# Peptides against a protein of PDB entry 8YR4, part 147

Target 1, 309 residues: chain A of PDB entry 8YR4
Amino acid sequence: PRGSPALQLVVLICLGLMGLERALNVLVPIFYRNIVNLLTEKAPWNSLAWTVTSYVFLKFLQGGGTGSTGFVSNLRTFLWIRVQQFTSRRVELLIFSHLHELSLRWHLGRRTGEVLRIADRGTSSVTGLLSYLVFNVIPTLADIIIGIIYFSMFFNAWFGLIVFLCMSLYLTLTIVVTEWRTKFRRAMNTQENATRARAVDSLLNFETVKYYNAESYEVERYREAIIKYQGLEWKSSASLVLLNQTQNLVIGLGLLAGSLLCAYFVTEQKLQVGDYVLFGTYIIQLYMPLNWFGTYYRMIQTNFIDMEN

## One batch from the design tools (peptide; made by RFdiffusion4, then SolubleMPNN)

Design b2_p21_6_s4 (from b2_p21_6, 14 letters changed)
Fold by OpenDDE base, seed 1:
Structure b2_p21_6_s4 (fold): chain B 309 residues (1-309), chain A 21 residues (1-21)
Amino acid sequence: as target 1 above (309 residues)
Amino acid sequence: SFLEQLQKLLDQILNAPKETE
């Protein structure tokens, strides 16, 4: 934010907190590994109790792994409210200034209240998208890269390769299936608007419909429009289930391959039992934000296309 | 039209099915 050093400091603090979340995403699985190893070795209670207490504290800071419920994430979100409000107000003022540059004919053809409602919604949508990009998409990609590096350095190179292939396949399929789904969603929205327009037109012409006793005909036309809409809605919903199942299968295969490899290295005494648990925990932590990646990608793609037009 | 683009943007964001309901 240009012009407010206080808001610039808040942005820097929020970026620092994002870095801390990335560190916690590595540390929490490590401490969980250490607990499992200490339990396996039947370590002294004092060492175990300190490690468990440290793990629970780190888990409180991290939260549920979705990045939305942890103390650090909540603190970041709280501090970001002022930055978001500043950004929203700046976008609203830019939209408002642009509306004043438009021709009088454009303003006379539109209801001012509808224009303002579209502008306010537009501002909230742009600022929401930027927040999703900065706080969900970029951090998730960073966690994947950190994961590949971590597993390549501290495990065998085969683990880094499994994570790389699994996440690359997951992201690629998510993009491809999301682009395919976007066609069904656009068709659904177009049919919804057409169905609504028919209902509004029939109701606006109510006197004419009643004069010709055409109520049954208008009801049947509306029914046909609803059936067409529901057929497109079903395709949209079914395509969402297909995406979720495809994502689940890719992660399941990656988890299976990596877990079997971990188990093998534990039997060969090259890894400890805790390292098996670390791998599974870390993959599940990567998976939770990725479930929303298709929604975020679609939002980004839409906004990019709408900014170029 | 800037408003039609903004409205399309809005409809796409607001009607975005959450991938995990």
Scores: peptide ipSAE 0.012, ipTM 0.461, DockQ to the pose 0.111; fails the geometry check
Fold by OpenDDE base, seed 5:
Structure b2_p21_6_s4 (fold): chain B 309 residues (1-309), chain A 21 residues (1-21)
Amino acid sequence: as target 1 above (309 residues)
Amino acid sequence: SFLEQLQKLLDQILNAPKETE
């Protein structure tokens, strides 16, 4: 943000917290590995208790599970509220000032309430997209790169290659299937609007419909429009299930390949039992943000399609 | 792309004729 040194400091703190989240994503699996190794070796209680306590503290900072935010993420989100408000207000004022510079002919050709609704939706969509890119997309890509580097250095090149191929295939299929799905969703929304418009027109012309005894004809046209809508809705819903299943298969295959390879190296005494648990834990940690990626990309596409209509 | 459509929508709003045109 230009002009406020306080908000610039908050942005720098938020970037520092994002870096700390990346470090926690590596440290939490390492400490979990160490617990499993200490349990396997029947280590003294004092060493085990310290490692477990440290792990639980790091896990509190990181958070865990789908929809659970850690302390560091919550602190970042809290500090970012003021930056978001500053950004939104700046975009709103730029849009508003630009609307006042537009010709009277442009304003007469449009309903003022519709223009404001487009401006508000535009501001919300831009701010939401930027926040999503900065706090979800970029960090997830960074975690994937860090994971590839970590597994390539501390395990072997094959583990790094498995993570690279799995995540590259996951991202590519997510984009391709979501773009394919967007066509069905646009067709569904267009047919929904057309079905609603026909129902409204039939009800507004109720006297004419009654005069010509055309009630049965209007009901049949409405039924045909509903059947056409439901056919498009089914395609939209089925395409979502296909996306989720494709994502599940890619992650499942990556987890299978890496887990089998890790288990083999444990049997050969090249890795410890804890290293098997580390790999599985780290892959699941990468999967959680990626599952949200599909949902948020869908939400952004929703808001965009709802602005085109 | 979504970004191209968003940019096109923003360009339609931003490139609308000003009162001086």
Scores: peptide ipSAE 0.010, ipTM 0.355, DockQ to the pose 0.013
Fold by OpenDDE base, seed 4:
Structure b2_p21_6_s4 (fold): chain B 309 residues (1-309), chain A 21 residues (1-21)
Amino acid sequence: as target 1 above (309 residues)
Amino acid sequence: SFLEQLQKLLDQILNAPKETE
């Protein structure tokens, strides 16, 4: 933010906290590996207890992974409130100033309340989207890249390749299936609006409907509109289930391939039992925010589709 | 659509010539 050094410092602190989250995403699985190895080796209680305590502390800082309610994420979110408010206010003032620069003819042709509602929704959607991209999408992509590098360097190039292929396929299918799903969602939203408009029109014309005893006819028309809506809602919901299952299958296949390869290397004594657990833990940890990525790509598309309609 | 209106509004907001006083 230009003009406020305090808010610039808060942004830098938030970026530092985002870096700390990336470090925690690597460290938590490593400490969990170390616990498993210490348990396997029957290590002294003092060493085990220290490692477990350290793991639990790191897990408290991390929470459930990217986009979780971990301490670091909550602290970042708390600090970001002022930056978001500054950004929102700046966008609102830019829109408002620009609306005042528009011709009188433009203002006379439009309902002021509708223009303000459009501007407010647009600002909220853009600000929400940007916050989402910065705090969830970019960090998740960073964790994937860090994971690929980590597994390629410390395990074998094959593990990095499996993670790369799995995540690339996951992201590609998420985009493709979400774009396909967008058609059903647009159709559903259009039919929802049409159904609502019919209900509102029927209720506004209540006196006329009552005068003609057309209540049964209006109810039947409304029922038909609901049935048509529910048919589109079902397609939208079923397409979501298909997305989630496709994502789950891709992650499952990646987990299977990588777990089998880990197990093989453990049998060859090239990796420890803890390294098998690390791989599984890290993949599951990547999956959690990626499952949200489909929701988020949908929110992005919805905000764009709620900006197109 | 509200969105086409919003996009047209945003495009009009972004591309509307500043009336030079």
Scores: peptide ipSAE 0.011, ipTM 0.372, DockQ to the pose 0.011; fails the geometry check
Fold by OpenDDE base, seed 2:
Structure b2_p21_6_s4 (fold): chain B 309 residues (1-309), chain A 21 residues (1-21)
Amino acid sequence: as target 1 above (309 residues)
Amino acid sequence: SFLEQLQKLLDQILNAPKETE
């Protein structure tokens, strides 16, 4: 934001908080490992109590796992409200000024309410996509890269390879299956609009339907349209379950392969019991943002399909 | 892609002919 040094400072603070979230995503599993190792070694109570207290404090800052958003994420979201409002207002004013520069012929060919609805949806979609990219996509990719580097440096290179293959396969299958689902969703929305248009046409012609006693015929025609819609809705919903199950299987296979390899290295005394717990905890922490990634990617695709219709 | 559709929609709104064209 070129015009406000205060908003530039807020953006820099938000970027600093994003860096702190990345550090917490590494530190929380490390402290949890250390608790498990200290418990296994029967360490003195003072060392254990300090490590547990530090872990709980870091977990409060991070959030996640408990279903609560972390303090750092909440503070970032709160500070970002002003930046989002500034960006939204700037996009809205650019669209509005551009609409006033368009030809009279363009304005006469379109309903003002439809143009405003497209402008509002466009502004919301752009601002939502930008916020999604900055706060969900980029951080998730950064956490994956940090995870690969961490496991490659502090574990055997095989763990870094398992995380790389698992996350690459997860992202690839998420994109491919979501693009496949988009066809079913477009067909569903087209049939929904056609079913609604038939119901509206039948209700507008109510007097004619009454005159010919054609009520049973119109109800049966509407039932056939609903059955056709529900067949497409079922395909859309079933394809969503298939996506979620495919994602769960990929993460499950990666967790299985890495957990078996970690257990093997613990039996060979190359790793500690805490390192097994660290691996499982860290993979689950990487999975949580990725599950939201699939949901937001679907939400964004929905908004686009709903704008094309 | 979804991004290409957004870009096309934005381009259709932003590159609509001005009154002088």
Scores: peptide ipSAE 0.009, ipTM 0.337, DockQ to the pose 0.013; fails the geometry check

Design b2_p21_7_s1 (from b2_p21_7, 11 letters changed)
Fold by OpenDDE base, seed 4:
Structure b2_p21_7_s1 (fold): chain B 309 residues (1-309), chain A 21 residues (1-21)
Amino acid sequence: as target 1 above (309 residues)
Amino acid sequence: SFEKLLQEFLQQILNAPRESE
């Protein structure tokens, strides 16, 4: 941020913490591998206990790979609050200054409360999208690239290829199925708003409805609107289950292919038993952030749809 | 349009070099 060296230092510390999270995502599986190898070799208790203690400490710092529950991630999120507040305020002031530069004819044609609500939604959507891109999307893509490089260098090029194909297919299917689902979600939201508007209009006209004994007619009309909404809600929810199942199948196939290849190389004594466990652990760690990717891609699309209105 | 302004703003944020923070 221009003009605050303290906030610039906080941004640099947050970037350093993001780098540390990437290092932890590689180190945690390596230490878990080492525990399995030490257990297999029947190593002395002192060496095993030190490695287990170090693993648990690294796992506490990492927070299980979800990027939200680890000590390092929590510390980053805490430090970032001031940067986010500075960015949000700068965005709000830029929008506000631009609104003042707009013609009087534009202001007379719109309710000031709608303009402010659109500005607030726009600001929150932009800052939310940026925070999501910086703290979830970019780190997840970095972890995938680091994983491909690591497996290609320390295992075999075939492992790097399996991870590449699995993650590329996962991301592509997530985007394609999410874009397909957006049609059902738009239709659901439109019908929800129409159903709510009918309920509000019926309640605002309560005296008129009661005077004409039209209560049964309004209830039946509302019931029909609810049934139509539930039909669209079912399509939206069923499409989410289909997305989750498609994602699970892609990860399952990648895990199967890689696990069979690991098991084969362990039987040939080219890899250790711990390396099999490392591969499985690392794939699961990549999957955890990616499972949220579909939710966040929907949030991005929703924010764009809410900007189009 | 507010959309065009928000798109221009999004483009400015996305294209803003990290040095301008």
Scores: peptide ipSAE 0.000, ipTM 0.352, DockQ to the pose 0.014; fails the geometry check
Fold by OpenDDE base, seed 3:
Structure b2_p21_7_s1 (fold): chain B 309 residues (1-309), chain A 21 residues (1-21)
Amino acid sequence: as target 1 above (309 residues)
Amino acid sequence: SFEKLLQEFLQQILNAPRESE
């Protein structure tokens, strides 16, 4: 972005954060290994608790699985919104300006292809949604229930309670924040459709625009519509980052509480080192599918609304 | 050339995986 030193700084910060994500991907496994070694050596509780807390903090920064929901990733995504919007707006205006430079014959042939594309988006969404509910949501809920039962029976009841509270809070916050976010998404989609309709109408009336030399006026109206859209898009994207960060915090707190409790019971010889590994692995495995739960819930809500209209 | 680039770009924007929430 040549025109804004602020956006250049944001790009450099985002590149730095990408480097930090790579460092975290190496450090998190190292700290995890160190915990297992300290548990095996029966190290003092203070050293173990510090290492566990440090691991959970690093895991909070990294996020679950691919790091897509980690604090560093969320911060990167949040900062990148403005860079993306600047780039998108520039590209859209260049395309729109270029379309007004094209011949009339090119505009007359395009009307049919755009309508077909809107129809294809609707049909692919419904079949994907059913598969998503059956193969991801239901199994994930089953795995949570199985996990609560397993930890309650084979560990202490406290572990089952931690998993129950963590997953219940995660699901509840995911639903509540997704419902709140749906308002911003609807407003964004409505403005996107209005912006697109203006572009289509301007291009369909290309002869009239050309006759009045109104190309610059139509480009400016389109710019204003894009700026209004991008204001709503930012709210939508920022609300997604907030959702992901909230989810990451809940999982981080559950992982911290359960990992500390597990480590304590291993020091008292009530649990084995393998049980600590099992707990941490299982919580991470539950987290990975749950990350998609917000997307599923939103797709369900969107399809219900699109069927009522 | 530009139509093909525009089609590829539109296809990339359209097929850009909506970042999975």
Scores: peptide ipSAE 0.018, ipTM 0.390, DockQ to the pose 0.061; fails the geometry check
Fold by OpenDDE base, seed 1:
Structure b2_p21_7_s1 (fold): chain B 309 residues (1-309), chain A 21 residues (1-21)
Amino acid sequence: as target 1 above (309 residues)
Amino acid sequence: SFEKLLQEFLQQILNAPRESE
């Protein structure tokens, strides 16, 4: 971004965080291997507990394998919001200024395309929602129930309780934070529609704007509307990062508690090293669909809000 | 060509599926 040294620094920090994500992708498997080796060698509990805690901390930084929901990725996404907004505003103003310079003979035929788009968005939204409920929500709930039963029967009742508390807290916080976010999203969508309507009205009246040489005034009014929109967009995007980070924290705490307990039972020869691997893998497998649940619940709410408006 | 590119770009901005954040 030319003109803001602060935004240039943010870009450099974001590039550094992307490098850190790549380092975490190598370190997490190494620490996991080290845990397996320490369990096999029957190492002292203090060394094992420290290595497990360090692994879970690194996994918290990395997130659920895709890296998209890790602390580092969330921090990168949060910092990038201002860079994106600067770039978007610059592109939108360039397009809007150029549209006022061009004698756009707007072909009347676009009303059909906009109605078709609203209809296609509505239908794709409902179909996507139903497909998501059937293919992701129901299976994920089934996998959670199966997991609680499995860990309660084959491990210890304490493992089933940890999974139950972790998943219940995760789902509850996901719903509560998503309902809270819906207010910011509604406000953002309303301001987006108002900003767009203003741009369309200005472009439809381009002959009048050109006759009065008012192009600079209309561009400035559009800039103010974009700044107001971007203030609401920032709240929406920041609330998304907060949701993802809250979800990551809950899973991280569940993984920490369960992994420490599993490691302890392996040291007491009540569980095998393979059971530790199974627990960690299963929790990560439960987390991946649940992470998408927050995204699609948001998409569903958006599509309902966009159909109400 | 530029009007067509601008129409395609406007259609992409307008028709960009809001990336499901």
Scores: peptide ipSAE 0.008, ipTM 0.365, DockQ to the pose 0.029; fails the geometry check
Fold by OpenDDE base, seed 5:
Structure b2_p21_7_s1 (fold): chain B 309 residues (1-309), chain A 21 residues (1-21)
Amino acid sequence: as target 1 above (309 residues)
Amino acid sequence: SFEKLLQEFLQQILNAPRESE
């Protein structure tokens, strides 16, 4: 971002956070290996507990891997909102200004059918995404139920209870925070449509704007509308980061409790080292699709509202 | 290309707010 030293600093911080994510991707497997080795060697509980706690902390910072939201990723995403908005606004204003510099012949030659085709492709992409979401929500819920049953039967009732409480809290918070953020999203969407309508009206009335040499005035009005939109977009995007971080925290606490309990039972020779690996792997596998559950729930809710209208 | 940028802008204008947050 040329001209804003503050935004340049934010970009540098985001790049630093991306570097930290790469370091975490190496450190997390190392600490996991160390846990397995310490369990195999029957190391003292204090050393094991410290290593497990450190692993879970690093895992909280990293998140569940590709497509998951760790603390560092959420912080990066949050800081990047302003950079994205600056870039988007600059591109939109550049294009809008250039459209007003184009010849009348270009505006008259505009194929309405091509515009409609772009809109239809947008809607079809959303429908395809929704179908993908429905096909992932049901399996995710099934995996949670299977997990509760499995851990209750093969490990101990305490493990099943931890997974049940963790997932119930996760789902409840996901719904509550998603309903809360829907208000910001609706406000954003309304303002986006208003900003769009203004841009379309200005471009349809290109001849009148050109006749009065009002191009600079229309660009400034569009800029003000974008700034108002971006204020709402920031609230929407920040609320998403808050959702993801809340989800990450709940899963992190569940992982901590279950991993410590599993490690303890391995030290007491009630469970094997393989059971610890299984528990950790299974919780991580549950975490990956659950990160998107808030988005899925919202999209389902929106389609229900759009089907009622 | 300017056409791709215009198409992206038109998509941004023409796409209803992608609720794909």
Scores: peptide ipSAE 0.012, ipTM 0.389, DockQ to the pose 0.031; fails the geometry check

Design b2_p21_7_s2 (from b2_p21_7, 12 letters changed)
Fold by OpenDDE base, seed 1:
Structure b2_p21_7_s2 (fold): chain B 309 residues (1-309), chain A 21 residues (1-21)
Amino acid sequence: as target 1 above (309 residues)
Amino acid sequence: EFEELLQKFLEQIKNAPKESE
């Protein structure tokens, strides 16, 4: 970004964080291997517990892989909001200024096609969300219930309790934080529509704007509307990062408690090394679909709000 | 040209970034 040394520094930090994500992708499997080796060698509990804690901490930083919101990814996304907003605002103002330099010949027939395309996108979005609820949310809830039953029957009852508490807390916090976030999204969408309406009205009155040489005034009013929109967009995007990080913390705590307990039972020869691998893999598999649950719950709420207006 | 620019502008305004999680 030319003209802001602060935003250039943020870009460099984001590139550094992307490098750190690549390092974590190598370190996490290494630490996991080391846990399996220490369990096989019957290493002292203190060394095992330290290695497990270090693994879970690294996994918290990494997240669950592609599409997972690890701490480093969330921090990168949070810092990148200002860079994205700077770039978006610059592109929007350049396009808007260029549209005011061109002679507007609007054909009425394309306006009807655009309204139809908005309606079709809305309908396609609702249908896609319903399909996602049926094919991803319901199966994920079933997998959680099956997991609780499995861990309660084949592991110690404490494992079933940890999974139950972790998943119940995860779902509850996801709903509560999503409902809180919906207020920011509604305010953002209302201001987006107002900013768009102002741009459309300015372009429809192009001949009048040109007659009064008011192009610079309309560009400045549009810039102010974009800045107001970006203030609401930042709150929406920052609240999303907060949701994702809260979800990552809950899963990280569940993984820590369960992995330490599993490692302890392996040292007591009550469980096998394979059971430790099973627990860690199963928790990560449950987490991957649940990350998307917050997104789709938000999309459902937005589409219901957009249908009520 | 102008209609393509207007469509690109309207598409940029309509493509509120899907919350790409």
Scores: peptide ipSAE 0.023, ipTM 0.475, DockQ to the pose 0.029; fails the geometry check
Fold by OpenDDE base, seed 3:
Structure b2_p21_7_s2 (fold): chain B 309 residues (1-309), chain A 21 residues (1-21)
Amino acid sequence: as target 1 above (309 residues)
Amino acid sequence: EFEELLQKFLEQIKNAPKESE
């Protein structure tokens, strides 16, 4: 971003965070291996507990294995919002100003209605996504229930309780935060449509704008509308980062509690080293589809509300 | 060039996946 040293610093921080994500992708497997080795060697509880806690902390920073929902990724995404908005606004203003610099013949030859129609087709893809969402949400809920039953029967009842509490809290917070986010998204979409309508009206009235030499005035009005949109977009995007971070925290706490308890039972020879690996793998597998649950819930909720109006 | 940029921009707006949470 030319002209803002603050945004340049944010870009450098984001690049540094991307480097940290790569380091975490190497460190997390190493610490996991070390836990398995320490469990196999029957290492003292203090060393094991420290290594498990360190692993879970690193896993919290990395996120659910893909790195997309980790603290570092969320922080990167949060910081990148302002850079994206600056770049988007600059591109939109350059396009809009250039459209007003084009010849009358170019504007008369194009039906501005086609530009509108391309965006409306984006909304019709929602119905095809709904069926896909239902087919992914139901299996994910089934896998959670199966997981709770499995851990309750084949492990200790405490593991089933940890998974139950973790998943119940995760789902509840996902719903509550998603419902809260929906307000910001609606406000954003309304302002996006209003900003777009203004751009279309200005371009439809291109002859009048040219006649009055009002191109600079229309560009400034469009800039103000974009700034207002980006203020709402920031709230939407920041609320998404908050959702992902809240989800990551809940899974991290569940992983910590369950991993420590599993490690303890392995030291007491009640569980095998393989059971520790199983628990960690299973929690991560449950976490991956759950990341999309908020999107799925929102899309379902939006379509229900659009059907009631 | 600009028409291709505008088409790419319109395609990016069209293909902008709804915010993958």
Scores: peptide ipSAE 0.017, ipTM 0.427, DockQ to the pose 0.061; fails the geometry check
Fold by OpenDDE base, seed 4:
Structure b2_p21_7_s2 (fold): chain B 309 residues (1-309), chain A 21 residues (1-21)
Amino acid sequence: as target 1 above (309 residues)
Amino acid sequence: EFEELLQKFLEQIKNAPKESE
């Protein structure tokens, strides 16, 4: 944000909080590992109680693996409100200025209230997408990279490879299935708009429909439009279930391969019981934000396609 | 044209998954 040193400081604090979230994503599994190891070793209650208390405190700061529910994330979101408002207002003023530079013929052909509603929706989506990229997509990719590095350095190169292959396959399949799904969603939305337009036109002409006693005919036409819509809605919803199941299968296979390898190394006394729990906890923690990645990718793809035209 | 961009943008927002997807 040019011109406000206070907002620049808030952005720096938010970036610092994002770095802290990345550190918490590594520390929480480590502390959970340490609890399991201390329980296995029958450690003194004082050491166990301190480690458990520290874990619960770190977990409170992190939240439930959805980056949105932790204390640090909530604090970041709270501080970001002012930055978002500044950005939104700046984009809105740029759009408004551009609208005033457009030809009189363009303005005469359109209802000003519709143009303003489109501009407002436009501003909200750009700012929403930017916030989504910065606070969800980039952090998730960073957590994957940090995870690969961590497992490669502290466990074995094979664990880093499993995480890399699992996450790469997950992301690739998520993209491919999301692109395929986008066709069904576009078709659903076009049919929804057509069905809604037909209902609005029938209701606006209600007096004419009543005069000709054509109510049954209009209801049947609307029913046919709903059936066509529901057929497309089913394809969209079924494609979402297929995406979720494909994602679940990939994570399940990665979890299986890595858990078996970890169990083997624990049996060989190369790793501790807590390291097995760490691996499982960390993979599940990576999975939580990745469930939304298909949604993220679609929002990005749609916004880019619409900016190129 | 800015209009087509703007209509496409509206379609995107309308097609954005609600927080429940």
Scores: peptide ipSAE 0.012, ipTM 0.384, DockQ to the pose 0.048
Fold by OpenDDE base, seed 2:
Structure b2_p21_7_s2 (fold): chain B 309 residues (1-309), chain A 21 residues (1-21)
Amino acid sequence: as target 1 above (309 residues)
Amino acid sequence: EFEELLQKFLEQIKNAPKESE
């Protein structure tokens, strides 16, 4: 973005964060290995607890699985919103300006309506995913229940309780924050439709705009509409980052509590080193479908909102 | 030129982080 040194700095920060994500992808497995080694060596509790805490902190920064919901990824996504908005606005204004520079013969050929229809079809295909997402909700809930039962039966009841509380809090916060986000999304979609309607009206009145040499005025009005839209889009996107970060925090706290408890029981020779590995692996495995569940629930709500408009 | 701009626009709409990412 040549026009804003601030946005150039944000791009550089985002690139730096991408480098940090790569470093975390290497460090997290190393720290996990170190925990296994310390457990095998029967290391003192203080050293073990510090290493576990450090691992969980690194895992919080990385996020679960792909790292898409990690703190670093969320921060990158948050910072990238303004860069994306700048780029989108620039492209939209270039297209709109170019449409007003085109010949009257092009506008009379109804190509304007075709262009607008192509843009709409790209968004409407999301509705077909809704049914697929609903079919994945039930299995995901089943996997959570199976996980809670598994930990309650094969581990101490305390592990089952930690998993239950973590998953219940995760689901509850996912629903509550998603319902809260719905308001921002509805406002965004309403303003998007209004911005689009303004562009359509300007292009339908192309002859009048051309007659008055008002192309620059219509471009400026469209720019103002885009800026207003982008203010609402930012709230929507920032609220998504907040949801993802809240989810990451809940999983991080559950992982911390359970991992410390598991490590303690291994030091007391009540559990084996393999049980610690199993617990950590299983919690991460439960997190993966839960992350998708949150995305699916968001997408379902999105499609309901998009169907109401 | 316009088709490339439109394609870039459509790609930006597609690559707009759908809430699925």
Scores: peptide ipSAE 0.012, ipTM 0.437, DockQ to the pose 0.062

